# Peptides against a protein of PDB entry 3WG5: the designs that were tried, part 39

Target 1, 218 residues: chain A of PDB entry 3WG5
Amino acid sequence: LAKNIVYVAQIKGQITSYTYDQFDRYITIAEQDNAEAIIIELDTPGGRADAMMNIVQRIQQSKIPVIIYVYPPGASAASAGTYIALGSHLIAMAPGTSIGACRPILGYSQNGSIIEAPPKITNYFIAYIKSLAQESGRNATIAEEFITKDLSLTPEEALKYGVIEVVARDINELLKKSNGMKTKIPVNGRYVTLNFTNVEVRYLAPSFKDKLISYITD
Target 2, 218 residues: chain A of PDB entry 3WG5 as posed
Amino acid sequence: LAKNIVYVAQIKGQITSYTYDQFDRYITIAEQDNAEAIIIELDTPGGRADAMMNIVQRIQQSKIPVIIYVYPPGASAASAGTYIALGSHLIAMAPGTSIGACRPILGYSQNGSIIEAPPAITNYFIAYIKSLAQESGRNATIAEEFITKDLSLTPEEALKYGVIEVVARDINELLKKSNGMKTKIPVNGRYVTLNFTNVEVRYLAPSFKDKLISYITD

## One batch from the design tools (peptide; aimed at target 1 A49 Y83)

Design b2_p16_4 (made by RFdiffusion4)
Pose (drawn by RFdiffusion4):
Structure b2_p16_4 (pose): chain A 218 residues (1-218), chain B 218 residues (1-218), chain P 16 residues (1-16)
Amino acid sequence: as target 2 above (218 residues)
Amino acid sequence: as target 2 above (218 residues)
Amino acid sequence: LAEGVIIPAGIGWTKL
C-alpha cells in the first residue's frame, strides 16, 4: 500500500476499437493499483478517428498520469497515434522514432489510392489537434502542420519545437528524466508532479488476444 | 431454353476491408463462370465508409448482375449496407427485414454517447446516397431521409416508396419474381434483362479466413 | 509510414 508503482504496457499497430479496449484495460489496472503513472510504449502507423478520440477521452479521464512513449527505436506515433500523444500527460520519444503525419482521410480506394476528405473535415481535425496541443501547452502551430504539411518530426526536433517533453532510450532513462516534471494535463483536476524516485516498474504483458488481433489486422 | 447459373453468397456483420474481400471473391467466382447473377444475402448493422465505397465500386465494375438480398428475416441493411443495396443491380428484402438508418457519425463513445459528424460529412453522404438512388432510378427523396431523419423502412414500405424491386421469402421466390426484371444499373454499359427460366442455384461457402474473422467477432 | 487518420464516417446513428 506504501509503494511507488509505474506500470508499463505495449500498444502496437492500427488504432481500432480493440486498441481502445487495450488502453482501457491497462489504464484500469494501473488506476485500481494506485500507480504513480502508466507508461505506454506506442508504435502505430495509423488508425481510426473514432477509436483515437475515445482513447484521448479515456486518457483525459484517467485517474493516473498516462505517459505516451514512442518506442522501440523505429516506432512511430503517426496518424491517430499523434493525437493520442498530444492528448496525454507526457510524451517521450526513443531515438530513431517519428511523430506526425496526421492528415485526415476518408480511406483507401481499390487501387490503394488515397481517398481524401472534404476540405472542411480537414479544418475539423485541425481544430481538434490545435485544441489538444493548447490544452496540454504544446506547440499548436507545429501540431497544425502535422496535418497541413503532412509534417513528421524526429525526437530532437519534437523536443526543440515544444511538442514532446522527453527523449529517452529506455524506461529507466524515461523515469530518470521525467522525474519531477509536471503533467501537461491535469489528473483529476490537478496538475501533478511526477515522483519516480524509489519506483517499482511493473510490465503488463500483451495477451494472446492482443498479439493475435494485432497480427491479423497487420 | 438455356441453363442459367445463379450464385448465392452470405455477407454478414460490420462492413470492413474483409467484407470488401468477400464481395470481391464471391463476385469474381460468379464472373469467371459466366453467371446470370450473383445474389448476396446481406445482414449488416453498418461499417466503414471507405470499404462501403469500395464495395459499391466493385459492384459497378461487375461483369454480372449483383442482387442484394436482405436476408434472413430480422436482418437489416442499415447504415453502410444501405449504400451497398442502392449501388447494386437489384434489391430484394425478406419479410421482417430493415433498410435505411444512414445518418453518419464519427463514431460511438465510452458511455453510450455518439460523436457527431460535422455538417460537411453529412452533406457529403447526402449527395452520395442521392446520386446512387438517381443512378439506379430509386427514390432519391426517401434515400435522403435515410440520413436526414434516420429513416428506416420495412420491405413492404421500401417497395412502395420505390427503393427496392422485390419482396421475397426465399431464393425460390426471389428468382421467380425477379425473372424478366431489368437491372437498375448497367452491366458493362447495358441494362440486362434477368433470365431466371431454367436456373441452377449454387451456394458459395465462406472461406476459412471468413469464418475465423467472424468467430473472433462473435 | 503514416497512413493518415481514417474517418469512420460509415457508421450510422441508430445502434443495431

Design b2_p16_4_s1 (made by RFdiffusion4, then SolubleMPNN; from b2_p16_4, 8 letters changed)
Fold by OpenDDE base, seed 5:
Structure b2_p16_4_s1 (fold): chain B 218 residues (1-218), chain C 218 residues (1-218), chain A 16 residues (1-16)
Amino acid sequence: as target 1 above (218 residues)
Amino acid sequence: as target 1 above (218 residues)
Amino acid sequence: GSLGVEIDAGLGYTRL
């Protein structure tokens, strides 16, 4: 009997247009193979808002479930990473990871101080992040506080508050715990029950281009 | 009967990308020899947050237990060093050492005054350090207070509060006291019981490059 | 137009 396939890929670093290309490539590969799901191991301090919004859209347009897994321990889904997670079909976090800190900024001044976004932009992203939370049945109050209070949470806190669905130490535990869960948003118009029985895990490696750009942006 | 090997290496100074390379090299050597553990004698005032986070990840990905030993007396696992310790499989401290003072900063102004990190960043690291403590079964309240109160602790206090596992005067006492302890985080997905019976201690020296960079950055 | 908005935790400039 053909094993169900689950793809796993890593996305690390700042969220940029290049990060969008990585998401698109990984999801496309998994879609082409009719995978049961793709797990994206995400570790990001944040990045560009435009790239983030495009990534969220790409995830929501996926033909298969996209699971954001904040991994490994010590990783974060900070800022833009939180938005991406909230836009996904399932969020998991490893112990020792964090999520939140979503206040938009315009950048950094020459002295390293944050240039605050004007209230208009801040309010836009408050509405945006709340909408992502509401659509996914996640805690919209906490989602707002990720901006208004610069809140960051541990995996246990995030689970407790209904921000995420799974705390898992590794891919095997994630698959075990998420098996039989419904996606928090629809896949092709339907809430899908994840089936991780008799699965083959396939790891996707970054392309040469992915490695090069990561090296240059670090 | 083949003696179990325990590697010991020293990492001293500011936490930088170079410090990451040292950790990676030392752990890799110990992994290649299937050592029972590696003990890293750590003495650091802190350093870069990005390098620290990478070091934590490297430790957590180790195929063997990584023991952080704040040594010798007079050493500190300050700031970034505390995060590294909390991300490790076991923490030991020598008498006369310290741990804590984990509040993030953006740097120093021209007059030497601290440029405070914005609340967004501070809250991020509060969540991060609490998550490390929780994952390792260490005192998350104290971990938070390392930031919020700029708390620093003696070895005896740190042991009492459940921040560390061992107070030891030297490597021999450390091996004796930690023998039979379980790692505070998993090694390759399993909590390992340390076996320091019939061990050979092997000291790793800094590379020539390590010595040169240390000399330039001092 | 690319909202020149960064949603970054600013970790690259953070020291510990």
Scores: peptide ipSAE 0.183, ipTM 0.489, DockQ to the pose 0.106; fails the geometry check
OpenDDE base, seeds 1, 2, 3, 4: peptide ipSAE 0.025, 0.150, 0.040, 0.022; ipTM 0.322, 0.474, 0.376, 0.314; seeds 1, 2, 3, 4 fail the geometry check

Design b2_p16_4_s2 (made by RFdiffusion4, then SolubleMPNN; from b2_p16_4, 6 letters changed)
Fold by OpenDDE base, seed 2:
Structure b2_p16_4_s2 (fold): chain B 218 residues (1-218), chain C 218 residues (1-218), chain A 16 residues (1-16)
Amino acid sequence: as target 1 above (218 residues)
Amino acid sequence: as target 1 above (218 residues)
Amino acid sequence: GSKGVIIDAGLGYTKL
């Protein structure tokens, strides 16, 4: 029988409009090949809220399951990354990673202090993150606390509290553990059961443009 | 029988992007020679969080065991150095060294006072450091307290509390004591038993670039 | 709106 394809791509760094372009490109490639899923290896400290919201929408509009995998060990899905994860079809984390710290800010002052977001903005994102959690059947209380308490979790804690679905050391373990799981949000209006029993893993490399942008933004 | 090679390299000073380059170079050399391990003699007061996280990732991606050795006597694996150690395959300390003091800051004010990190950042690093400890089977409670209590430990305390694996006066004692130990994190997905019974020790000197950078940054 | 809002951990400014 023909192998199902699973794409794997890496997204690292700040969430910006360029990060949206990367998500869009990667998901589009996987959609075109009618892949069983795409796994996005995510490592981000966060970034822009507008870009994050666009990425969430792009994931939710995907014709295939999008798995956010906080990887490698030492990576994080911090802040904007948590929103992206909560907006995805499945969340996995590697050991040694973290998720959370989602409180919005307006930026940094000249002295490096945080310029706090006004309550209006903070409350907006509380509602937004809770909605993402609720829609995906994930822990909305913890999602709120990612903002209100600046909470961050280990993979084990996140699994325990029902924020994520999988703890896995590598792609092979991720595929093995997530095999037979249902997506936490629908794909084309339907919850999909993941089938990773006979898959070909295809890695998507960053484009030259992606590499150049990463180099400039770091 | 051919001798296994153990590389030894020194990293001293602030953790920066240049320190990442040193780690990367040293580990790459040892990987190329399929060394039994590399020992990094670490003496650092700390440094940049981003560089630290990249170093941890580089260690965890190593094809060979990376041993962090807090050395010589009087050295410290302070702050960022503790994270690096906790992210490594084995931690050793010489007598008269210290580990800990991991609380993040934003920097120093004009008057030299610390600009405290907001709770968002502090909680992020609490989760991160706990994750590193948990992944490596080390004391996550103490790892948290390195932040929350600005805790610093002696080698004996660190060993007692299960933060580190070895107390050793020199490289020879380190090799002797760690012989037959398993790595605390996997190498290429597997926990490796260290074999130092018939080894050649090779010292890696800093490059001219490394020396120049160290001279400029100090 | 979400324009100009930053949702990051501020890691680029963090020292350890």
Scores: peptide ipSAE 0.210, ipTM 0.514, DockQ to the pose 0.109; fails the geometry check
OpenDDE base, seeds 1, 3, 4, 5: peptide ipSAE 0.085, 0.026, 0.154, 0.171; ipTM 0.389, 0.352, 0.468, 0.487; seeds 1, 3, 4, 5 fail the geometry check

Design b2_p16_4_s3 (made by RFdiffusion4, then SolubleMPNN; from b2_p16_4, 7 letters changed)
Fold by OpenDDE base, seed 1:
Structure b2_p16_4_s3 (fold): chain B 218 residues (1-218), chain C 218 residues (1-218), chain A 16 residues (1-16)
Amino acid sequence: as target 1 above (218 residues)
Amino acid sequence: as target 1 above (218 residues)
Amino acid sequence: GSLGVEIDAGLGYTKL
């Protein structure tokens, strides 16, 4: 029996236009192979809002389920990473990770202080993050509080409050726990039941360009 | 039986004079084919006020119903996009989209801070947006608050508060839900009942010029 | 510390 393929790829670092290219490349590969799903191991402190929004759109346009997995322990889906997760088909976190801290900022001043976003921008992203939560059947109140209260959650808290779907130590546990779950948003207009029985796990390596940019940005 | 034609076209990016040309081209094509309606899939962060006002006028002068559809999920009809929507014959939003944040600004300073519009300009656009809402039978109080409170709404909120008419996941659901609805503003001096039974959906592709400008502006 | 979502000048304005 032909094994269902599940791809796994890592995205680490700041969310930029290059991170969009990584998402696009990884999802495209998995789409081409008609994979059961792709798991993106995400570790990000945040980044650019424009890139984040493009990534969310790319995930939502995917022909296959995109699982965001905050991994490894010590990783975070901070700021832009939370938006990306909330825009995905399934969210998992490893123990010892975090999610949240979504308040938009204009940047940092020369002294390292935050340049606050005006209410116009903050309210825009409150509406945006709430809509992502509502669409995915996740906790919209907590999504708003990620901005308004600078809230950050542990995996257990995020699961308990209905922000995420799975806490898993590794890919094997993730596949086991998510087997038979429905996607939180549709794939090609339909909610997909994940089938992680008899799967082949394929890891996508970063390109040379990916490694070079990671080296420059870190 | 000859199928009623519904056109679908995308407008993405900043609202500029070029965006006006896109609206004009798309609506003109649909008018020439005596289409039942045109659906504009809108994703915009905002843009130029002058271009926005011209677009609103072009929509109001259309010989066919113009439906603004905030799409795909993750898209927004922010600032100028909200005005355009409020000036149209029907507004729909996909789940995971947003609308609002309409306060006019003069631009951004070198440090990224907003250059505020003077009260004269702000009050002008308050009156303008309220008039669009009133004329279309939409919530004029919320329209004002899009400016005065920098309010942004989810699709569910916008529907609930009477800003928009439809929440739909895709074009098929939009056509199904909007079938039999009356336009919120007149077409050729009459309120039109939309007939989306037995329709042919035609997608208008962006021109080469459209693609080039999108590439340069993104 | 977590970096906020950086917002560029193009989001959510009507320029006059």
Scores: peptide ipSAE 0.134, ipTM 0.386, DockQ to the pose 0.216
OpenDDE base, seeds 2, 3, 4, 5: peptide ipSAE 0.065, 0.160, 0.021, 0.163; ipTM 0.367, 0.477, 0.323, 0.468; seeds 2, 3, 4, 5 fail the geometry check

Design b2_p16_4_s4 (made by RFdiffusion4, then SolubleMPNN; from b2_p16_4, 8 letters changed)
Fold by OpenDDE base, seed 2:
Structure b2_p16_4_s4 (fold): chain B 218 residues (1-218), chain C 218 residues (1-218), chain A 16 residues (1-16)
Amino acid sequence: as target 1 above (218 residues)
Amino acid sequence: as target 1 above (218 residues)
Amino acid sequence: GSLGVEIDAGLGYTKR
């Protein structure tokens, strides 16, 4: 019986235009191979809003399910990472990870203080994050509070509140638990039931370019 | 009967990217030798959050149990050190040590005053530290209070409140007391029962580079 | 257009 392929790729660090390129590359590879899904192991403190929005759009345009997996333990889908997760077909978190803290800022002053975003920007992102939650059938109230209260949640809390779909320790548990789940957003206009009963897991390695950029930006 | 090896290494000072390198090196050595465990004698006032999170991740990815031992008397697992401890397979403290004081900051002003972290960062670390405690079956309420109250505990208090597992005066007592204990987090997906009945203790010395960097950063 | 906004946790330092 032809094994369905599930790709696994890692994205770590700040969300930038380069991160978009990584997402695009990984998803494209998985699309080309008609994978059952791609799992993105995400660990990010956040980053640029423009890049984040582009990533969300790229995920939503995917021909295959994109699972955001906050992994490994100790990782976060912080700030921009939360938006990305909320824009994805399924969210999983490993124990010991976090999600949230989504308040937009303009940057940091020379003294390290935050330059606050004006109300218009904050309100824009409130509307945006709520829309992502609503479209995915996730908790829009909590999504808003990720901004308004700068809320951050544990995996158990996030699951309890309907922010995420799966708590899993590893890829195998993730596949097991998510098997038979429907995507939270459509794939090519249809909600897809995930089939992970007979799958081959393929790990995508970062490109040399990915490694170099990671080295430079860290 | 083949003696099980227990490595002991010291990490002292501020948590930085270099400290990560030390952890990585020490754990790697112990992994390569299939040690029963590595004990990290930790004395830190804290440091960088990014480095701390990377260290936690490295510990959790270890192929062998990593025991954080706040040692010697007078030492602390302060701030970042507490997170590291909570992310480890077992926490021990020597008498006369402390743990806690975990409130995040943006840094220090030119006058030495603290630049406060914005609520979003504080809340992020609250969620993070709680997740570490929860994953390890430790006191998540106290973990939160390490931030919200900037709480600091003695070894006896920490033991009493379920923050740590062992109070020990020295390595020998630590080995004796922790013998037969289960790791508080998994090793390669499994909780490990520590076997310290027939062990050889091997001390890892800081590298020349470690000494040099310690000299420069102190 | 880029809003010129960061959605960043802004991870700084733990207290020293």
Scores: peptide ipSAE 0.033, ipTM 0.307, DockQ to the pose 0.116
OpenDDE base, seeds 1, 3, 4, 5: peptide ipSAE 0.023, 0.028, 0.023, 0.058; ipTM 0.281, 0.306, 0.278, 0.300; seeds 3, 4, 5 fail the geometry check

Design b2_p16_5 (made by RFdiffusion4)
Pose (drawn by RFdiffusion4):
Structure b2_p16_5 (pose): chain A 218 residues (1-218), chain B 218 residues (1-218), chain P 16 residues (1-16)
Amino acid sequence: as target 2 above (218 residues)
Amino acid sequence: as target 2 above (218 residues)
Amino acid sequence: STVNHFTPITFHNVTS
């Protein structure tokens, strides 16, 4: 009961209804165990707007900080993952990862051709991504460009432009650098200082169902 | 005189990419065997827009008539399934089935809440559903109300209002009543008169991949 | 009947 606990979970692949269930399961475990924070290792090339908005909401309502960590090297928080990142308490990127490219689309034709959205819906997601950035004190101008210019950024660029808070190679380095940082959004109405000194790290294994469903959607 | 071959397939659940694959697989089989028609027993609560549009497109390109049959009793062709029905060559409904209820939403939230669709998406789908109805000679005024009023119809109401062509209890009654009917949309440029005199009914089983994905869904 | 309304918007599937 007198421990400092950080949970680490993994989320890979398309953001779908099932991805929401994962976020909710992992975050719920960390909440019930009074964790200092949960770190989500995120690698997503795309996903659905409805599951993305539900995840952002679940993060906003989280009783503990949620740190989105674009990991491992080569991972991306592209499309839906970018909003999830902008909607969270702290963003960290591992070297060689990517963030951005968030243009909303109606989806994919028989050809694999892109089915664009009506111009006004593009304006809707611009307003939504600007809102997430402003609410978290992040660079809304660049965030808008994730959509309008299909802008994508490396870790160092994202840091320079004020989109993320940490560049880290691994969990240990992430804990060291983010220690003492305030969360970019509140936890239960209060902005919180992260205490990662003398911390116990607990990894949450993805379940059989997680790995299988992810593989199938792949 | 001649033997006419009719294929029957079942398509159930949410409309997704796998559903497009089912429509493409079952239709291709019927085309290669020079079938008079393929009948799809459809039961769907809704699904994704891109897959729905891809299914409507696949039906438009079909070299043989595609008859959408809302079957069994208790089934519905709601939301995305309504567009598939309106985009097809002939629509049949079994007693106690439903069609309509197509108001678009961005999706469902955590607590039973619904994420509203911006007006542009709503107007976009109004134009699209009116267009399918107009192209097939079905009631565009009522089709709009599937969206604007979330209107849902019984089979008897759907026939009366000119949204569908046939009310049938089974495949036998469907072939009997639809024999001699012209298709509502062309098959390769010409409106085909359906010949169901001297008919061989062939049932298509769902594949391993079909069964697995649906068991996981159940 | 149960109805699940549309989910009309998705995002790209990006490759790095």

Design b2_p16_5_s1 (made by RFdiffusion4, then SolubleMPNN; from b2_p16_5, 11 letters changed; failed a check: too like the target's own chain)
Amino acid sequence: MKVDYLEPISFKTVKL

Design b2_p16_5_s2 (made by RFdiffusion4, then SolubleMPNN; from b2_p16_5, 10 letters changed)
Fold by OpenDDE base, seed 1:
Parts: sequence; C-alpha cells; structure tokens
Structure b2_p16_5_s2 (fold): chain B 218 residues (1-218), chain C 218 residues (1-218), chain A 16 residues (1-16)
Amino acid sequence: as target 1 above (218 residues)
Amino acid sequence: as target 1 above (218 residues)
Amino acid sequence: MKVVGLEPISFKTVTL
C-alpha cells in the first residue's frame, strides 16, 4: 500500500511577497504528489498584510491539507503569522513558541515609534481575523483580542482557548496527535480526516533562490 | 429543456475605470446569452469612488441579475466593494471573507496618514450608501456605520444583520442557497426569482487585456 | 467627484 506522503517545509522570517512564493512552491509540490498533507514549520515576527492575505488565499485554495506548525521552540507566529495559522487547515505549536500580537500598523517612524493604523484598517483586520477564526471553528473572541489587546498566547493557552488544535514537540508527535483529526477548514470543499498512520515524511529544502532572498532580506 | 446559464467571473484588485470595463464586459456577455444570472467573484480593497458609482449604475442597468460573491476565503469587499455589493441584486460571502470599511478618503499623505474627506463628501456617501441599502431592503443603519464607524463585518454578522443574503462556501452552495430567492433590486423594473435548479455554470476568463492591466496596476 | 477615493485599504502599506 503506497505510503501517504507528508511534506515538511520551513518558512522563516518576515512575511513578504517572497514568502508567498515559498508557500506557493511548497504547497504546489505537495499537491503534485497528492500528499496527505504539508506541514509548514513557521517562524515569523510578521510582515506585509497583502502578502499575508495572499498566503491565506493560497492555503485556502490548496488541494491538500496545510498544517501550520509554529516550530522550533523559540519560534513565533506573530502578527501576520497568526492570520496565516488561522487561515490554515490545522494549527500546531511546539512548546516554547507563541502566537498573537496581530494589531496592524502602518510602520515605524524615524524615532522607532509605531505609526498606528487608522480605525478603518484596524476594524478591517478585526473582521478579517474573526472571519478566519469563525470559518475554522476557532475562538473568534481571542482572535479579535489578538488585535484589540495585542494578545499573545502560549501553546497551552492557545490550545485551551480553542485557537489551535495541537501542541507537539516534534513532527512525529504532531503526526501522532493530528492523526484522525478533521481539517478545520475544507480542502476542495470537503473536510478531510487526516491519515497519518503510515506516512513517509519528506522534507522540502529551501531553493537556492529561497536562500539567497532570505540572505538579502536579513 | 435548455439549461439556464449562470456565468461566473472574477474581479480582483482596486476599483478603477478598468474595473468598470471588466464589469461591463462580463455583464454584457451574460446579457447577450440571456443568462439566469452572473456571479461576480469579488475581491477588492476598494478604489475610486467615481468608478464605483459607475459600476453600481452598470449593475442597476443590467438585463440580468448580478450576484456579488465575496470569494474566495480571505477575500474582501472593502470600501468601494461594499457599495458595489449593496448596489447588486444579491450579495453572497464565503466564510473567511469580510465586508465594510466604507469611509471615503481623499488619499494618503507622504507619511502614510489618511487624508480625510471633508464632511460634505462623507455625508454624501452616507446618504448614497443608505440609499443603496434601502433600495435593496438591506440594513441601512449598518450601511451607515460602514462609514461612520468604519465597521467591517464577517459573513455571519453581515447575514445576521441583513446586509447580505447568502453565506456560501462555493459556487454550488451559492446556487443552491440562492435558488428561489428574489433579487433585492429590480431587473428591468421587475424583481426576479432566481431559478438555479438546472443550471450550467460558465466561467468567464479574464481577457489578455484584463491580465495585462492587472499586472501593470499591481 | 473624480477625486474621492473610497481608497483601497492599501494593504501594501499595512504591516502585520
């Protein structure tokens, strides 16, 4: 019986148009191979809202389940990363990670002060993040508070409050715990029950371009 | 029995004069084929008020029902998109989408700050959006608050408050749920009861010109 | 009224 393939890829750093290209590439590879799922190991401080929204759309359009895994310990799904996670089919976090702090800003002034987003933008993202949470059956109140209170949560808190689905130390524990879970959003219009009983884990390496651009943007 | 044709087309990005041309082209094709309706999959952050008003007029002049569908998940009918939706024969939203944030602005300053519209312009658009809501039997109070409070809503909230008519995950669910609904505004002076029992769905692809202009305006 | 932008929430300028 052909082993179910699970892809694992890493996305690290600021969310940009290039991060979208990484998501698109990784998901496309996994789709082409009819993988059971792709796990994206995510570590981000945030980034561009437009890129984030495109990434969410790309995840929602995936032909296979996309699992966001805040990993390794010390990683965060901060700001844009939280939106991406909430837009995904399953969220996992490793111990020692964080999620939240979703308040939009227009940038930093020369003095390092935050340029606040106008209420129009803030309210837009409140509705947007609540919509992502509601669609996925996750805690929309907490999702709103990620903006209104700049709330950040531990994995245990996020799990307890129904923001995420899994706390896992590693890929093997993630696969074990998520086996038999239904995706929190549809895959091609249908909720998928994850089958991780007999899986081959394939790691997707960053492309040379991925390495070069991460080097230039750091 | 000839299948009722339903056209589906996508409009994405900023609302401009070119967006009007897209609406006009799509609706004209559907009119020429005496379609039961056209569904416009809308994803917009907003745009020009003049283009928006022209689009609303073009929808109101349509010989067939125009359904605005905020789609896919992660899409928005922000600002100008909300006006367009409120001017349409039926509004649907996918889970994970948003609507609202309708306050007019004059632009952005060099520092990224919003240049506020004067009260005269704001009050004009309050009256305009309320008129669209009242004409369509939608919640005019919420429509006003889309401006006065920069309110944005989830699909579930928008449905609950009577801003929209349908929450649907995909075109098939949209057709199923909207079957037998009356248009919220007249088509050629008459309210139409939608007949989606035996329909052929036809997708309108963007023209080469549509693709090129979207590429240049990005 | 050509100058009235129901200006896009320029998500390009929004940092999350």
Scores: peptide ipSAE 0.104, ipTM 0.451, DockQ to the pose 0.111; fails the geometry check
OpenDDE base, seeds 2, 3, 4, 5: peptide ipSAE 0.030, 0.024, 0.055, 0.083; ipTM 0.297, 0.344, 0.336, 0.426; seeds 2, 3, 4, 5 fail the geometry check

Design b2_p16_5_s3 (made by RFdiffusion4, then SolubleMPNN; from b2_p16_5, 10 letters changed)
Fold by OpenDDE base, seed 1:
Formats: structure tokens, C-alpha cells, sequence
Structure b2_p16_5_s3 (fold): chain B 218 residues (1-218), chain C 218 residues (1-218), chain A 16 residues (1-16)
């Protein structure tokens, strides 16, 4: 009986247009193989809002479940990473990771101070993040507070508050715990029940370009 | 029995004079076929006020119902997009989308700060957006607050507040939910009851020029 | 008349 495939890929560093290309490539490979899911091991401090929105759209348009896994310990889905996670079919976090801190900014001044986003932009992202949470049946109040209170959560807090679905130490525990879960958003208009009982795990290595750009952006 | 036609087209990116040309082309095609409606899948962060006003006029002069559908998930009808939506015969939103943030600006300074519009311009657009809301029987108070409070809403909030008519995950759900609804503004002086019981959905692809300009404006 | 921008929320400059 053909083993169901689960792809695993890593996305690390700042969210940029190049990060979109990574997501698109990884998801496309997994789609072509009709994988049961793709797990994206995410570790990001945040990044560009435009790139984030494109990534969210790409995830939501995926023909297969996209699991965001904040991994390894010490990793974060900070800022843009939280939006990406909230836009995904399932969120997992490893112990010792974090999620949140979603306040939009225009950048940093020459003195290193934050250039605040105008209320228009902040309110846009409040609505946007709440919408992602609501669509995925996750805690929209906490999602708002990721912006309004600069809230950051531990995996245990995030699970407790209904922001994420799984706390897992590794891929094996993730697969075990998420087996039989429904995706938090539809795949092709339908909520998919994840089936990880007889799976082959395939790791997608970063392309040479991926390695080079992660080296430049880190 | 001749199937009623529903056209679907996508408009993405900044609202410009070129976006007007897209609207005009799409609506004209649908008018020529005496379509039951055209659905415009809209995803815009906003744009030019002049182009927006022309688009609104073109929609209001349409010989067929124009449905603005904020789609896909992660899309927005932000700023100019909200005005366009409020000027249309029906508004739908997908889960994970947003609407609002309508404050007029003169642009961005070199430091990325907003150049505020003078009160005269702001007040003009307050009156304009309220008029669109009132004409369409939508929430004029919220329409004003899209400017005065930089308000942005989720689909569920927008529906609750009477800004939009439908929350739908896809075109099929949109057609199902909007079937039998009356247009919020007249078509040729009459409110039209939408009939989506036996329809053919025709997708209008972006022209080559449309693809190129979306690539440049993104 | 100066082009009134209905702000494209220039997400290009927004960092998250």
C-alpha cells in the first residue's frame, strides 16, 4: 500500500520575498506528490508584511495541509511568523519556543528607535490577524493582543489559549499528536483529517540559493 | 434552456487608472453577454482616489449586477477597495479577509510617514463614503468610521454591522448564499433579484497587459 | 488637484 508522504522543510530567518519563494517551492513539491501534509519548521523573528501576506495566501491556496511547526527549541514564530502560523492548516510548537509580538512598524530610525506604524496600518493588521484567527477557529482575542499588548506566548500558553493545536518535541511526536486532527482551515474547500499512521517522512533540503540567502539575511 | 452566465474576474493590487480599464473591460464583456452578474474577486491595499471614483461610477452604470468579492483568504478591500465595494451591487467576503481603513492621504514622506490630507479632503471623502453606504442601504456610521477611526473589519464584523451582504468561502458558496438576494443598488433603475439556480460560471482571465501591470504594481 | 491617495496601505514599508 502506497505510503502517504509527509514533507518536512525548514524556513529560517526574516520573512522576505525570498521566503515566499521558499514556501511556494516547498508546497509545490509536496502538492505534486499529493503528500498527506507538509511540515514547515519555522524559525523567524518576523519580516516584511507584504511577503507575509503573500505567504499566507500561498498556504491557504495549498492543495495539501501545511503545518507550521515552530522548531527547534529556541525558535520563534515572532511577528510575521505568527501571522503565517495563524494562516496555516495546523500550528505546532516545540517546548522552548515562542509565538506572538505582532505589532506592525514602519522600521527603525537611525537611532534604533521603532518608527511606529500609523493607526490605519495597525488597525488593518488587527483586523487581518483577527480574521486569520477566526477563520481557523483560533483565539481571535489573543491574536489581537499579539498586536495591542505586544503579547508573546510560550507553547503551553498558546495551547491553553487556543492559539495553537500541538505541543511536540520533535517530528515524530508531532505526527503522533496531530494524527486524526482536522485541519483548522479547509484544503480545497474541505477540512481534512490528517492521517499519519503509515507515512514516509521526506526532508526537503534548502536549495543552494536558500542556503546563500539565509546566510545573507541572518 | 439557456444557462444564465455569471462571469468571474480577478482584480488584484493597487487601484490605478489601469484598474479602471480592467473593471471596464470585464463589466463590458459581461454586459455584452447579458450575464446574470459579474463577480469581481478583489484584493487591494488601496490606491488612487480618482481611479476609485471612476471605478465606482463604472460599476454604478453597469447594465448587470457587479458583485465585489473580497477573495481569496488573506485578501483585502482596503481603503479604495472599500469605496469600490460600497459602490457595488453586492459585497461578499471570504473568511480571512478584511475591509476598511479608508482615510485619505496625500502620500508618504521620504521618511515613510503619512502625509495627511487636509480636513477639506478628509471631509469630502467622509461625505462620499457615507453617501455610498446610504445609497446601498449599508451602515453609513461604520463607513464614516472607516475614515475617522481608521477602522478595519473582519468579514464577520462587516456582516454583523451591515457593511456587507455575504460571507462565503468560495464562488459556489457565494452563488448559493446570494441567490435570491436583491442588489443593494439599482441596475438600470431597478433592484435586481439575483438568480443563480442554473448558471454557467465563466472565468475571465487577466489580459497579458493585466498580468504585466500587476507584476509591476505589486 | 493633488492626487489624493486613498492610502494603498503600502505594505512594502510595513515590517512585522
Amino acid sequence: as target 1 above (218 residues)
Amino acid sequence: as target 1 above (218 residues)
Amino acid sequence: MKVVGLEPISFKNVKL
Scores: peptide ipSAE 0.118, ipTM 0.457, DockQ to the pose 0.103; fails the geometry check
OpenDDE base, seeds 2, 3, 4, 5: peptide ipSAE 0.079, 0.029, 0.079, 0.113; ipTM 0.361, 0.283, 0.364, 0.438; seeds 2, 3, 4, 5 fail the geometry check

